# Designs tried in a protein design run: peptides against a protein of PDB entry 2L5G. Part 10

Target 1, 41 residues: chain A of PDB entry 2L5G
Amino acid sequence: LSKEELIQNMDRVDREITMVEQQISKLKKKQQQLEEEAAKP

## One batch from the design tools (peptide; made by RFdiffusion4, then SolubleMPNN)

Design b1_p10_8_s4 (from b1_p10_8, 3 letters changed)
Fold by OpenDDE base, seed 5:
Structure b1_p10_8_s4 (fold): chain B 41 residues (1-41), chain A 10 residues (1-10)
Amino acid sequence: as target 1 above (41 residues)
Amino acid sequence: EKPKVVRVEP
């Protein structure tokens, strides 16, 4: 692994983290909607 | 605020 390959791998991981953070945000929003719908009498 | 990653080219 060259220093350039290590930087490229870090850039890939940063993108993957961003995608996972967006997925977590969507899932948390969906969870909250389902909890609110289940709490309706 | 996310910590700024500084990349140094060789």
Scores: peptide ipSAE 0.060, ipTM 0.607, DockQ to the pose 0.018
Fold by OpenDDE base, seed 1:
Structure b1_p10_8_s4 (fold): chain B 41 residues (1-41), chain A 10 residues (1-10)
Amino acid sequence: as target 1 above (41 residues)
Amino acid sequence: EKPKVVRVEP
């Protein structure tokens, strides 16, 4: 792996982390909504 | 959308 290939791999991982963090945020919001809906009589 | 930081090698 060249230095350029390593940087490209880091930039890919940074994007994948950002996508996973966005998914976690969406899932946490959905979980909270479902918990609030399930708590309604 | 945040501008993508391009890493430029010297």
Scores: peptide ipSAE 0.058, ipTM 0.586, DockQ to the pose 0.018
Fold by OpenDDE base, seed 3:
Structure b1_p10_8_s4 (fold): chain B 41 residues (1-41), chain A 10 residues (1-10)
Amino acid sequence: as target 1 above (41 residues)
Amino acid sequence: EKPKVVRVEP
């Protein structure tokens, strides 16, 4: 692994983290909507 | 008892 390959791998991991965090946020919002819908009498 | 919907803010 060159220094350049290490930086490229770090940038890739940072993008993958951001994408997973956005997916988690969307899933949490959907979970909340389903919980609010299930809580309707 | 009303189910306490915990708002998970993103």
Scores: peptide ipSAE 0.044, ipTM 0.523, DockQ to the pose 0.155
Fold by OpenDDE base, seed 4:
Structure b1_p10_8_s4 (fold): chain B 41 residues (1-41), chain A 10 residues (1-10)
Amino acid sequence: as target 1 above (41 residues)
Amino acid sequence: EKPKVVRVEP
């Protein structure tokens, strides 16, 4: 692994983290909506 | 005569 390859791998991981955090936020909002819908009589 | 810039990769 060159220094350049390490920096490229860090940039890739930072992008993957951002994408996963956005997915988690979307799934948490959907979970809350489903819990609120299931709690309605 | 153009100076040949040698870039060394870090």
Scores: peptide ipSAE 0.031, ipTM 0.413, DockQ to the pose 0.007

## One batch from the design tools (peptide; made by RFdiffusion4, then SolubleMPNN)

Design b1_p11_1_s1 (from b1_p11_1, 6 letters changed)
Fold by OpenDDE base, seed 5:
Structure b1_p11_1_s1 (fold): chain B 41 residues (1-41), chain A 11 residues (1-11)
Amino acid sequence: as target 1 above (41 residues)
Amino acid sequence: KKEEEERRREQ
């Protein structure tokens, strides 16, 4: 792997991390909504 | 030499 390929792989991983973090945030919000709905009498 | 240079570009 060249230095350029390592940088490109890093940039790809940083994008993938950002996408996964956004998915985790959405899932956590959905979990909280479902917990709040399940806690309503 | 050429085949060794090609293998270095794939690493």
Scores: peptide ipSAE 0.025, ipTM 0.492, DockQ to the pose 0.310; fails the geometry check
Fold by OpenDDE base, seed 2:
Structure b1_p11_1_s1 (fold): chain B 41 residues (1-41), chain A 11 residues (1-11)
Amino acid sequence: as target 1 above (41 residues)
Amino acid sequence: KKEEEERRREQ
């Protein structure tokens, strides 16, 4: 793999990480909402 | 020669 291909692969992975982190944040907020609704008497 | 140049681009 050329240095340019390694940089392109790094940029792709950085974008994928950002997308996964945003998904985790949304899922954690949804989990908290479901836990709060389940904890209501 | 061409296959050696291709292997150098993939490394």
Scores: peptide ipSAE 0.027, ipTM 0.502, DockQ to the pose 0.453
Fold by OpenDDE base, seed 4:
Structure b1_p11_1_s1 (fold): chain B 41 residues (1-41), chain A 11 residues (1-11)
Amino acid sequence: as target 1 above (41 residues)
Amino acid sequence: KKEEEERRREQ
């Protein structure tokens, strides 16, 4: 892997991390909403 | 010369 291929792979991984973090945030928010709905008497 | 410098940046 050239230095350029390594930088391109880093940029790809950083984008994939950002996408996964956004998915985790959405899932955590949905989990909290379901927990709040289930906690209503 | 310019194309040879460009090829050296891609290595």
Scores: peptide ipSAE 0.028, ipTM 0.511, DockQ to the pose 0.238
Fold by OpenDDE base, seed 1:
Structure b1_p11_1_s1 (fold): chain B 41 residues (1-41), chain A 11 residues (1-11)
Amino acid sequence: as target 1 above (41 residues)
Amino acid sequence: KKEEEERRREQ
């Protein structure tokens, strides 16, 4: 029971990490676009 | 045998 629960918790955390990393990547790209747009006269 | 081994992994 505890080992299977640990594996299930690891699989959940790995999915959450992947989702957060994708969000960070999108936000970084959006930040760069806004910085480039704000630097245009 | 296979079902008993599965129950032992779940414990």
Scores: peptide ipSAE 0.032, ipTM 0.527, DockQ to the pose 0.389; fails the geometry check

Design b1_p11_1_s2 (from b1_p11_1, 6 letters changed)
Fold by OpenDDE base, seed 1:
Structure b1_p11_1_s2 (fold): chain B 41 residues (1-41), chain A 11 residues (1-11)
Amino acid sequence: as target 1 above (41 residues)
Amino acid sequence: EEEELLKKLEQ
């Protein structure tokens, strides 16, 4: 791998991390909503 | 309300 290919792979991984973090945030919000609804009497 | 939360889970 050239230095340029390593930088391109890093930029790809940074985008994938950002997408996964957004998915985790969305899922945590959904989990909280389901837990709040399940906790209603 | 539960059905709306389930629909939000599928998105």
Scores: peptide ipSAE 0.022, ipTM 0.484, DockQ to the pose 0.010
Fold by OpenDDE base, seed 3:
Structure b1_p11_1_s2 (fold): chain B 41 residues (1-41), chain A 11 residues (1-11)
Amino acid sequence: as target 1 above (41 residues)
Amino acid sequence: EEEELLKKLEQ
């Protein structure tokens, strides 16, 4: 529970958030491609 | 093309 351990835990969470945001961006792009293909007559 | 996109979603 040192101030240093709290900063290290914050930096870990910030990296995990960045990884999840990159995964969401990739999935949104795949979703858009499938929606555009399904919208073609 | 759809089948290749589906395979990319199952990963």
Scores: peptide ipSAE 0.021, ipTM 0.475, DockQ to the pose 0.010
Fold by OpenDDE base, seed 5:
Structure b1_p11_1_s2 (fold): chain B 41 residues (1-41), chain A 11 residues (1-11)
Amino acid sequence: as target 1 above (41 residues)
Amino acid sequence: EEEELLKKLEQ
């Protein structure tokens, strides 16, 4: 891999991390909503 | 209630 290919792969991974972090935040909010509804009688 | 939860899961 050239230095340019390594930088391009790093930039791709940084974008993928950001997307996964957004998905985790969304799933945590959904989990909290399900836990709050399951706690209602 | 269930339909609203399903809709929140699909979002």
Scores: peptide ipSAE 0.023, ipTM 0.461, DockQ to the pose 0.010
Fold by OpenDDE base, seed 2:
Structure b1_p11_1_s2 (fold): chain B 41 residues (1-41), chain A 11 residues (1-11)
Amino acid sequence: as target 1 above (41 residues)
Amino acid sequence: EEEELLKKLEQ
């Protein structure tokens, strides 16, 4: 692997991490909404 | 409300 191929692979992984973090944030917000609704009488 | 949140989880 050249240095350039390693940088390209890093940039791909950084984009994939950002997408997964956005999905986790969305799911955590939905989880919190369900927990808040389940805590109401 | 729960049914709407479940539908949002499946998307």
Scores: peptide ipSAE 0.020, ipTM 0.489, DockQ to the pose 0.010

Design b1_p11_1_s3 (from b1_p11_1, 6 letters changed)
Fold by OpenDDE base, seed 3:
Structure b1_p11_1_s3 (fold): chain B 41 residues (1-41), chain A 11 residues (1-11)
Amino acid sequence: as target 1 above (41 residues)
Amino acid sequence: EKEEEERRRRL
């Protein structure tokens, strides 16, 4: 792997991390909404 | 962005 190929692989992994973190944030917000709805009598 | 890419090229 050239230095340029290593940087491209890092930039890909950083994008994948950002996408997964956004998905986790969305799922946590949805979980909280469902827990608040289930706690209403 | 461009300055950071230039810094990465110099390492």
Scores: peptide ipSAE 0.048, ipTM 0.589, DockQ to the pose 0.119
Fold by OpenDDE base, seed 2:
Structure b1_p11_1_s3 (fold): chain B 41 residues (1-41), chain A 11 residues (1-11)
Amino acid sequence: as target 1 above (41 residues)
Amino acid sequence: EKEEEERRRRL
């Protein structure tokens, strides 16, 4: 792998991390909503 | 961004 190929692979991983973090945030909000709905009498 | 650019310069 050249230095340029390593930088391109790093940029790909940084984008994949950002996408997964956004998915985790959405799932945490959905979990909280379901917990709040289940806690209502 | 600036920290990532600094990380890329160290390679």
Scores: peptide ipSAE 0.055, ipTM 0.617, DockQ to the pose 0.117
Fold by OpenDDE base, seed 1:
Structure b1_p11_1_s3 (fold): chain B 41 residues (1-41), chain A 11 residues (1-11)
Amino acid sequence: as target 1 above (41 residues)
Amino acid sequence: EKEEEERRRRL
């Protein structure tokens, strides 16, 4: 791996992390909504 | 973007 290839791989991983964090945030919000809906009598 | 790429090249 050249230094340039390593930087490109880091930039790819940083984008993948951002996408996964956004998915986790959406899933946590949906979990909270389902827990609130299930807690309603 | 270009300036950040240049900073990464100096490390």
Scores: peptide ipSAE 0.049, ipTM 0.593, DockQ to the pose 0.120; fails the geometry check
Fold by OpenDDE base, seed 4:
Structure b1_p11_1_s3 (fold): chain B 41 residues (1-41), chain A 11 residues (1-11)
Amino acid sequence: as target 1 above (41 residues)
Amino acid sequence: EKEEEERRRRL
């Protein structure tokens, strides 16, 4: 792998990390909403 | 963008 190929692979991984973190944030928010709804009498 | 490209050139 050239230095340029390594940088391109890092940029790809950084984008994939950002997408997964956004998914985790959305899922955590949905989990919290469901827990708050389930805790209502 | 230019500063990030310059940082990548130094690594």
Scores: peptide ipSAE 0.046, ipTM 0.588, DockQ to the pose 0.118

Design b1_p11_1_s4 (from b1_p11_1, 5 letters changed)
Fold by OpenDDE base, seed 5:
Structure b1_p11_1_s4 (fold): chain B 41 residues (1-41), chain A 11 residues (1-11)
Amino acid sequence: as target 1 above (41 residues)
Amino acid sequence: DEEERRRREEE
């Protein structure tokens, strides 16, 4: 891998990390909502 | 050295 290919792969991974972190945040919020709904009498 | 800089940008 050239230096340019390594930088391009890093930029790709950084974007993929950001997307996965946003998905995790949404799933954690949905989990919390379901836990709060299940805890209501 | 501009040629050395160009080589490092093409690697």
Scores: peptide ipSAE 0.078, ipTM 0.689, DockQ to the pose 0.242
Fold by OpenDDE base, seed 3:
Structure b1_p11_1_s4 (fold): chain B 41 residues (1-41), chain A 11 residues (1-11)
Amino acid sequence: as target 1 above (41 residues)
Amino acid sequence: DEEERRRREEE
């Protein structure tokens, strides 16, 4: 892999990390909502 | 050296 290919792969991975972190945040918020709804009598 | 610079950018 050239230095340019390594930089392009790094930029791709950084975008994929950001997308996965946003998905994790959304799923954690939905988990908390379901736990709060299940704790209601 | 411009050729040496180009070679380091293509590596």
Scores: peptide ipSAE 0.079, ipTM 0.687, DockQ to the pose 0.375
Fold by OpenDDE base, seed 4:
Structure b1_p11_1_s4 (fold): chain B 41 residues (1-41), chain A 11 residues (1-11)
Amino acid sequence: as target 1 above (41 residues)
Amino acid sequence: DEEERRRREEE
């Protein structure tokens, strides 16, 4: 792998990480909402 | 050296 290929692979992985972190944040927020709804009498 | 910089960017 050239230095350029390594940098391109890093940029790709950083984008994939950011997308997965945004999905995790949305799912955690949804989980919290469902837990708060289930805890209502 | 600009040539040495270019070579390190192409490696």
Scores: peptide ipSAE 0.079, ipTM 0.688, DockQ to the pose 0.287
Fold by OpenDDE base, seed 1:
Structure b1_p11_1_s4 (fold): chain B 41 residues (1-41), chain A 11 residues (1-11)
Amino acid sequence: as target 1 above (41 residues)
Amino acid sequence: DEEERRRREEE
């Protein structure tokens, strides 16, 4: 009971981490593009 | 033992 719930919670957290990491990567790439565009004369 | 394994997974 407790171990199965712990594994299910771990699998949920691992999916949430993966989604947040993908969002951070997209936001960092967008930030870099905006900085490069703002640095053009 | 398969029964002992199942019991440990259900805990």
Scores: peptide ipSAE 0.091, ipTM 0.700, DockQ to the pose 0.505; fails the geometry check

Design b1_p11_2_s1 (from b1_p11_2, 5 letters changed)
Fold by OpenDDE base, seed 4:
Structure b1_p11_2_s1 (fold): chain B 41 residues (1-41), chain A 11 residues (1-11)
Amino acid sequence: as target 1 above (41 residues)
Amino acid sequence: DLKELIRKLAP
């Protein structure tokens, strides 16, 4: 592993983290919608 | 920043 390869791997992981965080945000919004729908009579 | 530290200190 070169220094350049290590930095490239860090940049890849940062992008993957951002994608997962966006997925978590979408799932949390869907969860909230389902909870709000289930709370309606 | 860890990337900047690696740029400066790693071969």
Scores: peptide ipSAE 0.113, ipTM 0.725, DockQ to the pose 0.584
Fold by OpenDDE base, seed 1:
Structure b1_p11_2_s1 (fold): chain B 41 residues (1-41), chain A 11 residues (1-11)
Amino acid sequence: as target 1 above (41 residues)
Amino acid sequence: DLKELIRKLAP
């Protein structure tokens, strides 16, 4: 792997991490909403 | 950062 390919792979992984973190945040928010809805009488 | 170090030191 060239220096440029290594940096490009790091930038790709950083984007993938950001996308997964956003998915986790959305799922946690949905979980909280379902827990709050289930706690209502 | 690591990317800057790679840019400077890697061929």
Scores: peptide ipSAE 0.113, ipTM 0.725, DockQ to the pose 0.571
Fold by OpenDDE base, seed 2:
Structure b1_p11_2_s1 (fold): chain B 41 residues (1-41), chain A 11 residues (1-11)
Amino acid sequence: as target 1 above (41 residues)
Amino acid sequence: DLKELIRKLAP
């Protein structure tokens, strides 16, 4: 791995982390909505 | 940051 390839791989991993964190946030929000709906009579 | 250190110190 060159220095440039290492930096490019780090930039890719940072983007992948951001995408996964956004997916987790959306799923947590959906879970909360379903829990709030299930708690209504 | 780590990327800046790599840019400066790595060949």
Scores: peptide ipSAE 0.112, ipTM 0.724, DockQ to the pose 0.548
Fold by OpenDDE base, seed 3:
Structure b1_p11_2_s1 (fold): chain B 41 residues (1-41), chain A 11 residues (1-11)
Amino acid sequence: as target 1 above (41 residues)
Amino acid sequence: DLKELIRKLAP
């Protein structure tokens, strides 16, 4: 691995972490909405 | 910054 490839891999991992965190946040919000809707009589 | 350190020290 060149230093350029190592930096590119770090930038890729940082982007992947951000995308996964956004997906988790969206899924948690959707879960809460479904739980609140299912709790309504 | 770790990326700056890599740019300076890594081949």
Scores: peptide ipSAE 0.116, ipTM 0.729, DockQ to the pose 0.559

Design b1_p11_2_s2 (from b1_p11_2, 6 letters changed)
Fold by OpenDDE base, seed 1:
Structure b1_p11_2_s2 (fold): chain B 41 residues (1-41), chain A 11 residues (1-11)
Amino acid sequence: as target 1 above (41 residues)
Amino acid sequence: SLKERLRREAP
């Protein structure tokens, strides 16, 4: 791997991390909504 | 950052 390829791979991983973090946030929000709805009488 | 260090210091 060249320096340029290594930087490009780091930038790709940063984007993938951001996408996964957004998915986790969305899933946590959905989980909380389902828990709140399930806690209603 | 590691990327900025790599840009400056790596051949």
Scores: peptide ipSAE 0.233, ipTM 0.792, DockQ to the pose 0.518
Fold by OpenDDE base, seed 5:
Structure b1_p11_2_s2 (fold): chain B 41 residues (1-41), chain A 11 residues (1-11)
Amino acid sequence: as target 1 above (41 residues)
Amino acid sequence: SLKERLRREAP
């Protein structure tokens, strides 16, 4: 791997991390909505 | 960042 290829792979992983973090945020919000709905009588 | 160090310090 060249320095340029390593930097490109780092930038790819950073984008993948950001996408996973956004998915976690959406899932946490959906979890909260389901918990609030299940808590309604 | 590690990336910026690599860009500057590595050949």
Scores: peptide ipSAE 0.234, ipTM 0.793, DockQ to the pose 0.524
Fold by OpenDDE base, seed 2:
Structure b1_p11_2_s2 (fold): chain B 41 residues (1-41), chain A 11 residues (1-11)
Amino acid sequence: as target 1 above (41 residues)
Amino acid sequence: SLKERLRREAP
């Protein structure tokens, strides 16, 4: 791998991490909403 | 960042 290819791979991984973190945040919020609705009398 | 160091320091 060249320096340029390594930097490009790092930039790709950073974008993938950001996308997965946003998905995790959305899923955690949805989980909390479902747990709150299930806890209603 | 590691990327910025790599851009400056690596051949």
Scores: peptide ipSAE 0.231, ipTM 0.791, DockQ to the pose 0.504
Fold by OpenDDE base, seed 3:
Structure b1_p11_2_s2 (fold): chain B 41 residues (1-41), chain A 11 residues (1-11)
Amino acid sequence: as target 1 above (41 residues)
Amino acid sequence: SLKERLRREAP
């Protein structure tokens, strides 16, 4: 791996991390909504 | 950043 290829792989991983973090945030919001709806009498 | 150091310091 060249230095350039290593940097490109780091930039790819940073994008993948951002996408997963956004997915986790959406799932946490859905979980909270389901818990709130389940707590209603 | 680590990437910026790698760009400047590595061949």
Scores: peptide ipSAE 0.230, ipTM 0.791, DockQ to the pose 0.514

Design b1_p11_2_s3 (from b1_p11_2, 6 letters changed)
Fold by OpenDDE base, seed 1:
Structure b1_p11_2_s3 (fold): chain B 41 residues (1-41), chain A 11 residues (1-11)
Amino acid sequence: as target 1 above (41 residues)
Amino acid sequence: SLREQIRKEAP
């Protein structure tokens, strides 16, 4: 791997991390909504 | 940062 390929791979991993973090946030929000709906009498 | 170190290395 060249230096340029290593930087490109780091930039790819940073984007993948950001996408996974956004997915986790959306799933946590959906979980909370389902828990709040299930807690309604 | 690690990225900055890699950028500063010789090509």
Scores: peptide ipSAE 0.066, ipTM 0.663, DockQ to the pose 0.523
Fold by OpenDDE base, seed 3:
Structure b1_p11_2_s3 (fold): chain B 41 residues (1-41), chain A 11 residues (1-11)
Amino acid sequence: as target 1 above (41 residues)
Amino acid sequence: SLREQIRKEAP
């Protein structure tokens, strides 16, 4: 693996992290909505 | 950063 290939792999991993963080945020929001709905009388 | 260290290494 060249230095350039290592940098490209780091840039790929940063994009994958951002996508996973967005998915986590969406799932946390959905969890909160379900918890709020379950707390209604 | 680690990325900046890698970039500064010889090609």
Scores: peptide ipSAE 0.065, ipTM 0.660, DockQ to the pose 0.530
Fold by OpenDDE base, seed 4:
Structure b1_p11_2_s3 (fold): chain B 41 residues (1-41), chain A 11 residues (1-11)
Amino acid sequence: as target 1 above (41 residues)
Amino acid sequence: SLREQIRKEAP
């Protein structure tokens, strides 16, 4: 792996992290909504 | 940053 390939792989991983963090945020919001709905009589 | 360190390393 060249230094350039290593930097490109880091850029890819940074994008993947951002996508996973956005998914986690959406799932946490959905979980909170379901917990709030389940707590309503 | 780690990225800047890697850029400064010799190839």
Scores: peptide ipSAE 0.066, ipTM 0.661, DockQ to the pose 0.594
Fold by OpenDDE base, seed 5:
Structure b1_p11_2_s3 (fold): chain B 41 residues (1-41), chain A 11 residues (1-11)
Amino acid sequence: as target 1 above (41 residues)
Amino acid sequence: SLREQIRKEAP
């Protein structure tokens, strides 16, 4: 790997982390909605 | 940062 390829791979991983964190946030919100619906009589 | 160190190395 060149220095440039290493930097590009680091920038890619940072973007992938951000995308996964957004997915986790969306899934947590969906979990809360399902828990609220399950708690209704 | 490690990224800044790598960027400052000669190509």
Scores: peptide ipSAE 0.066, ipTM 0.661, DockQ to the pose 0.479

Design b1_p11_2_s4 (from b1_p11_2, 7 letters changed)
Fold by OpenDDE base, seed 1:
Structure b1_p11_2_s4 (fold): chain B 41 residues (1-41), chain A 11 residues (1-11)
Amino acid sequence: as target 1 above (41 residues)
Amino acid sequence: DRREEIRRQAP
């Protein structure tokens, strides 16, 4: 791998991290909604 | 807690 290919792979991983963090945030929000709905009588 | 939710929904 060239230095440029390593930088491109880092930029890809940083984008993938951001996408996964956004997915985790959405899933945590859905989990909270389901927990709040399941706590209602 | 998902286990508590399941326990509340179980008859």
Scores: peptide ipSAE 0.031, ipTM 0.462, DockQ to the pose 0.010
Fold by OpenDDE base, seed 4:
Structure b1_p11_2_s4 (fold): chain B 41 residues (1-41), chain A 11 residues (1-11)
Amino acid sequence: as target 1 above (41 residues)
Amino acid sequence: DRREEIRRQAP
């Protein structure tokens, strides 16, 4: 791998991390909403 | 916590 290919792979991984973090945030929010709704009698 | 919630709903 060239230095350029390594940088491109880092940029790809950084984008993938950001996407996964956004998914985790959305799932945590949905889980909290479901926990709050299911705690209502 | 989902496990605690399920435990609270269990009779």
Scores: peptide ipSAE 0.031, ipTM 0.469, DockQ to the pose 0.011
Fold by OpenDDE base, seed 3:
Structure b1_p11_2_s4 (fold): chain B 41 residues (1-41), chain A 11 residues (1-11)
Amino acid sequence: as target 1 above (41 residues)
Amino acid sequence: DRREEIRRQAP
């Protein structure tokens, strides 16, 4: 791997991390909503 | 959730 190929792979991984973090945030909000709905009588 | 609403209304 050249230095340029390593930088391109880092930029790809950083984008994939950002997408997964957004998915985790969405799932945590959905979990909280389900817990709040479950706690209603 | 519609399933949870039905479960709460069922005796």
Scores: peptide ipSAE 0.025, ipTM 0.394, DockQ to the pose 0.008
Fold by OpenDDE base, seed 2:
Structure b1_p11_2_s4 (fold): chain B 41 residues (1-41), chain A 11 residues (1-11)
Amino acid sequence: as target 1 above (41 residues)
Amino acid sequence: DRREEIRRQAP
């Protein structure tokens, strides 16, 4: 792998991390909404 | 959600 290929792979991984973090945030918010709704009598 | 309401009423 060239230095340029390594940098491109880092940039790809950083984008993938950001996408996964956004998915985790959305799923946590959905979980909280379901837990709050389940806790209502 | 109607499905959660049904689950809470299910024995």
Scores: peptide ipSAE 0.026, ipTM 0.411, DockQ to the pose 0.009

Design b1_p11_3_s1 (from b1_p11_3, 6 letters changed)
Fold by OpenDDE base, seed 3:
Structure b1_p11_3_s1 (fold): chain B 41 residues (1-41), chain A 11 residues (1-11)
Amino acid sequence: as target 1 above (41 residues)
Amino acid sequence: EEEKKEQELKK
């Protein structure tokens, strides 16, 4: 693995982290909406 | 000088 291949792998992991964090944020917001809807009489 | 750093990064 060249230094460039290691940097490219790091950049890929950073993009994957960002995508997963955005998915977690969307899922948390959806969870909150479902909890608020279920709490309405 | 920047071109030398870019060539060194590619090794």
Scores: peptide ipSAE 0.029, ipTM 0.531, DockQ to the pose 0.087
Fold by OpenDDE base, seed 2:
Structure b1_p11_3_s1 (fold): chain B 41 residues (1-41), chain A 11 residues (1-11)
Amino acid sequence: as target 1 above (41 residues)
Amino acid sequence: EEEKKEQELKK
């Protein structure tokens, strides 16, 4: 693994992390909306 | 200066 390959792999992982974090945020918001709707009488 | 950075990246 060259230093360039390690940097490229780091940049790829950082992008994947950002995408997963955005997905988690959207799913948490949907979960909260469903929990709030289920708690309405 | 750019050429030095490129040489450091290749190590």
Scores: peptide ipSAE 0.032, ipTM 0.543, DockQ to the pose 0.094
Fold by OpenDDE base, seed 1:
Structure b1_p11_3_s1 (fold): chain B 41 residues (1-41), chain A 11 residues (1-11)
Amino acid sequence: as target 1 above (41 residues)
Amino acid sequence: EEEKKEQELKK
């Protein structure tokens, strides 16, 4: 792997991490909304 | 200095 291929692989992994973190944030927000609705009498 | 970094990136 050239230095450029390593940088390109890092950039790809950073994008994949960002996408997964955004998915986790959305799922956590949905979980909190469901917990709040389930806690209503 | 930037030119040295660009040359090091092309290796």
Scores: peptide ipSAE 0.029, ipTM 0.526, DockQ to the pose 0.095
Fold by OpenDDE base, seed 5:
Structure b1_p11_3_s1 (fold): chain B 41 residues (1-41), chain A 11 residues (1-11)
Amino acid sequence: as target 1 above (41 residues)
Amino acid sequence: EEEKKEQELKK
């Protein structure tokens, strides 16, 4: 792996992390909504 | 300038 390939792989992983973090945030918001709906009598 | 950055990246 060249240093350029390592940097490109790092940039790819950083984008994948950002996408996963956004998915986690959306899932946490959905979880909270479902918990609030389940807590309504 | 870009050519200097490319040479620094190859080191």
Scores: peptide ipSAE 0.031, ipTM 0.543, DockQ to the pose 0.092

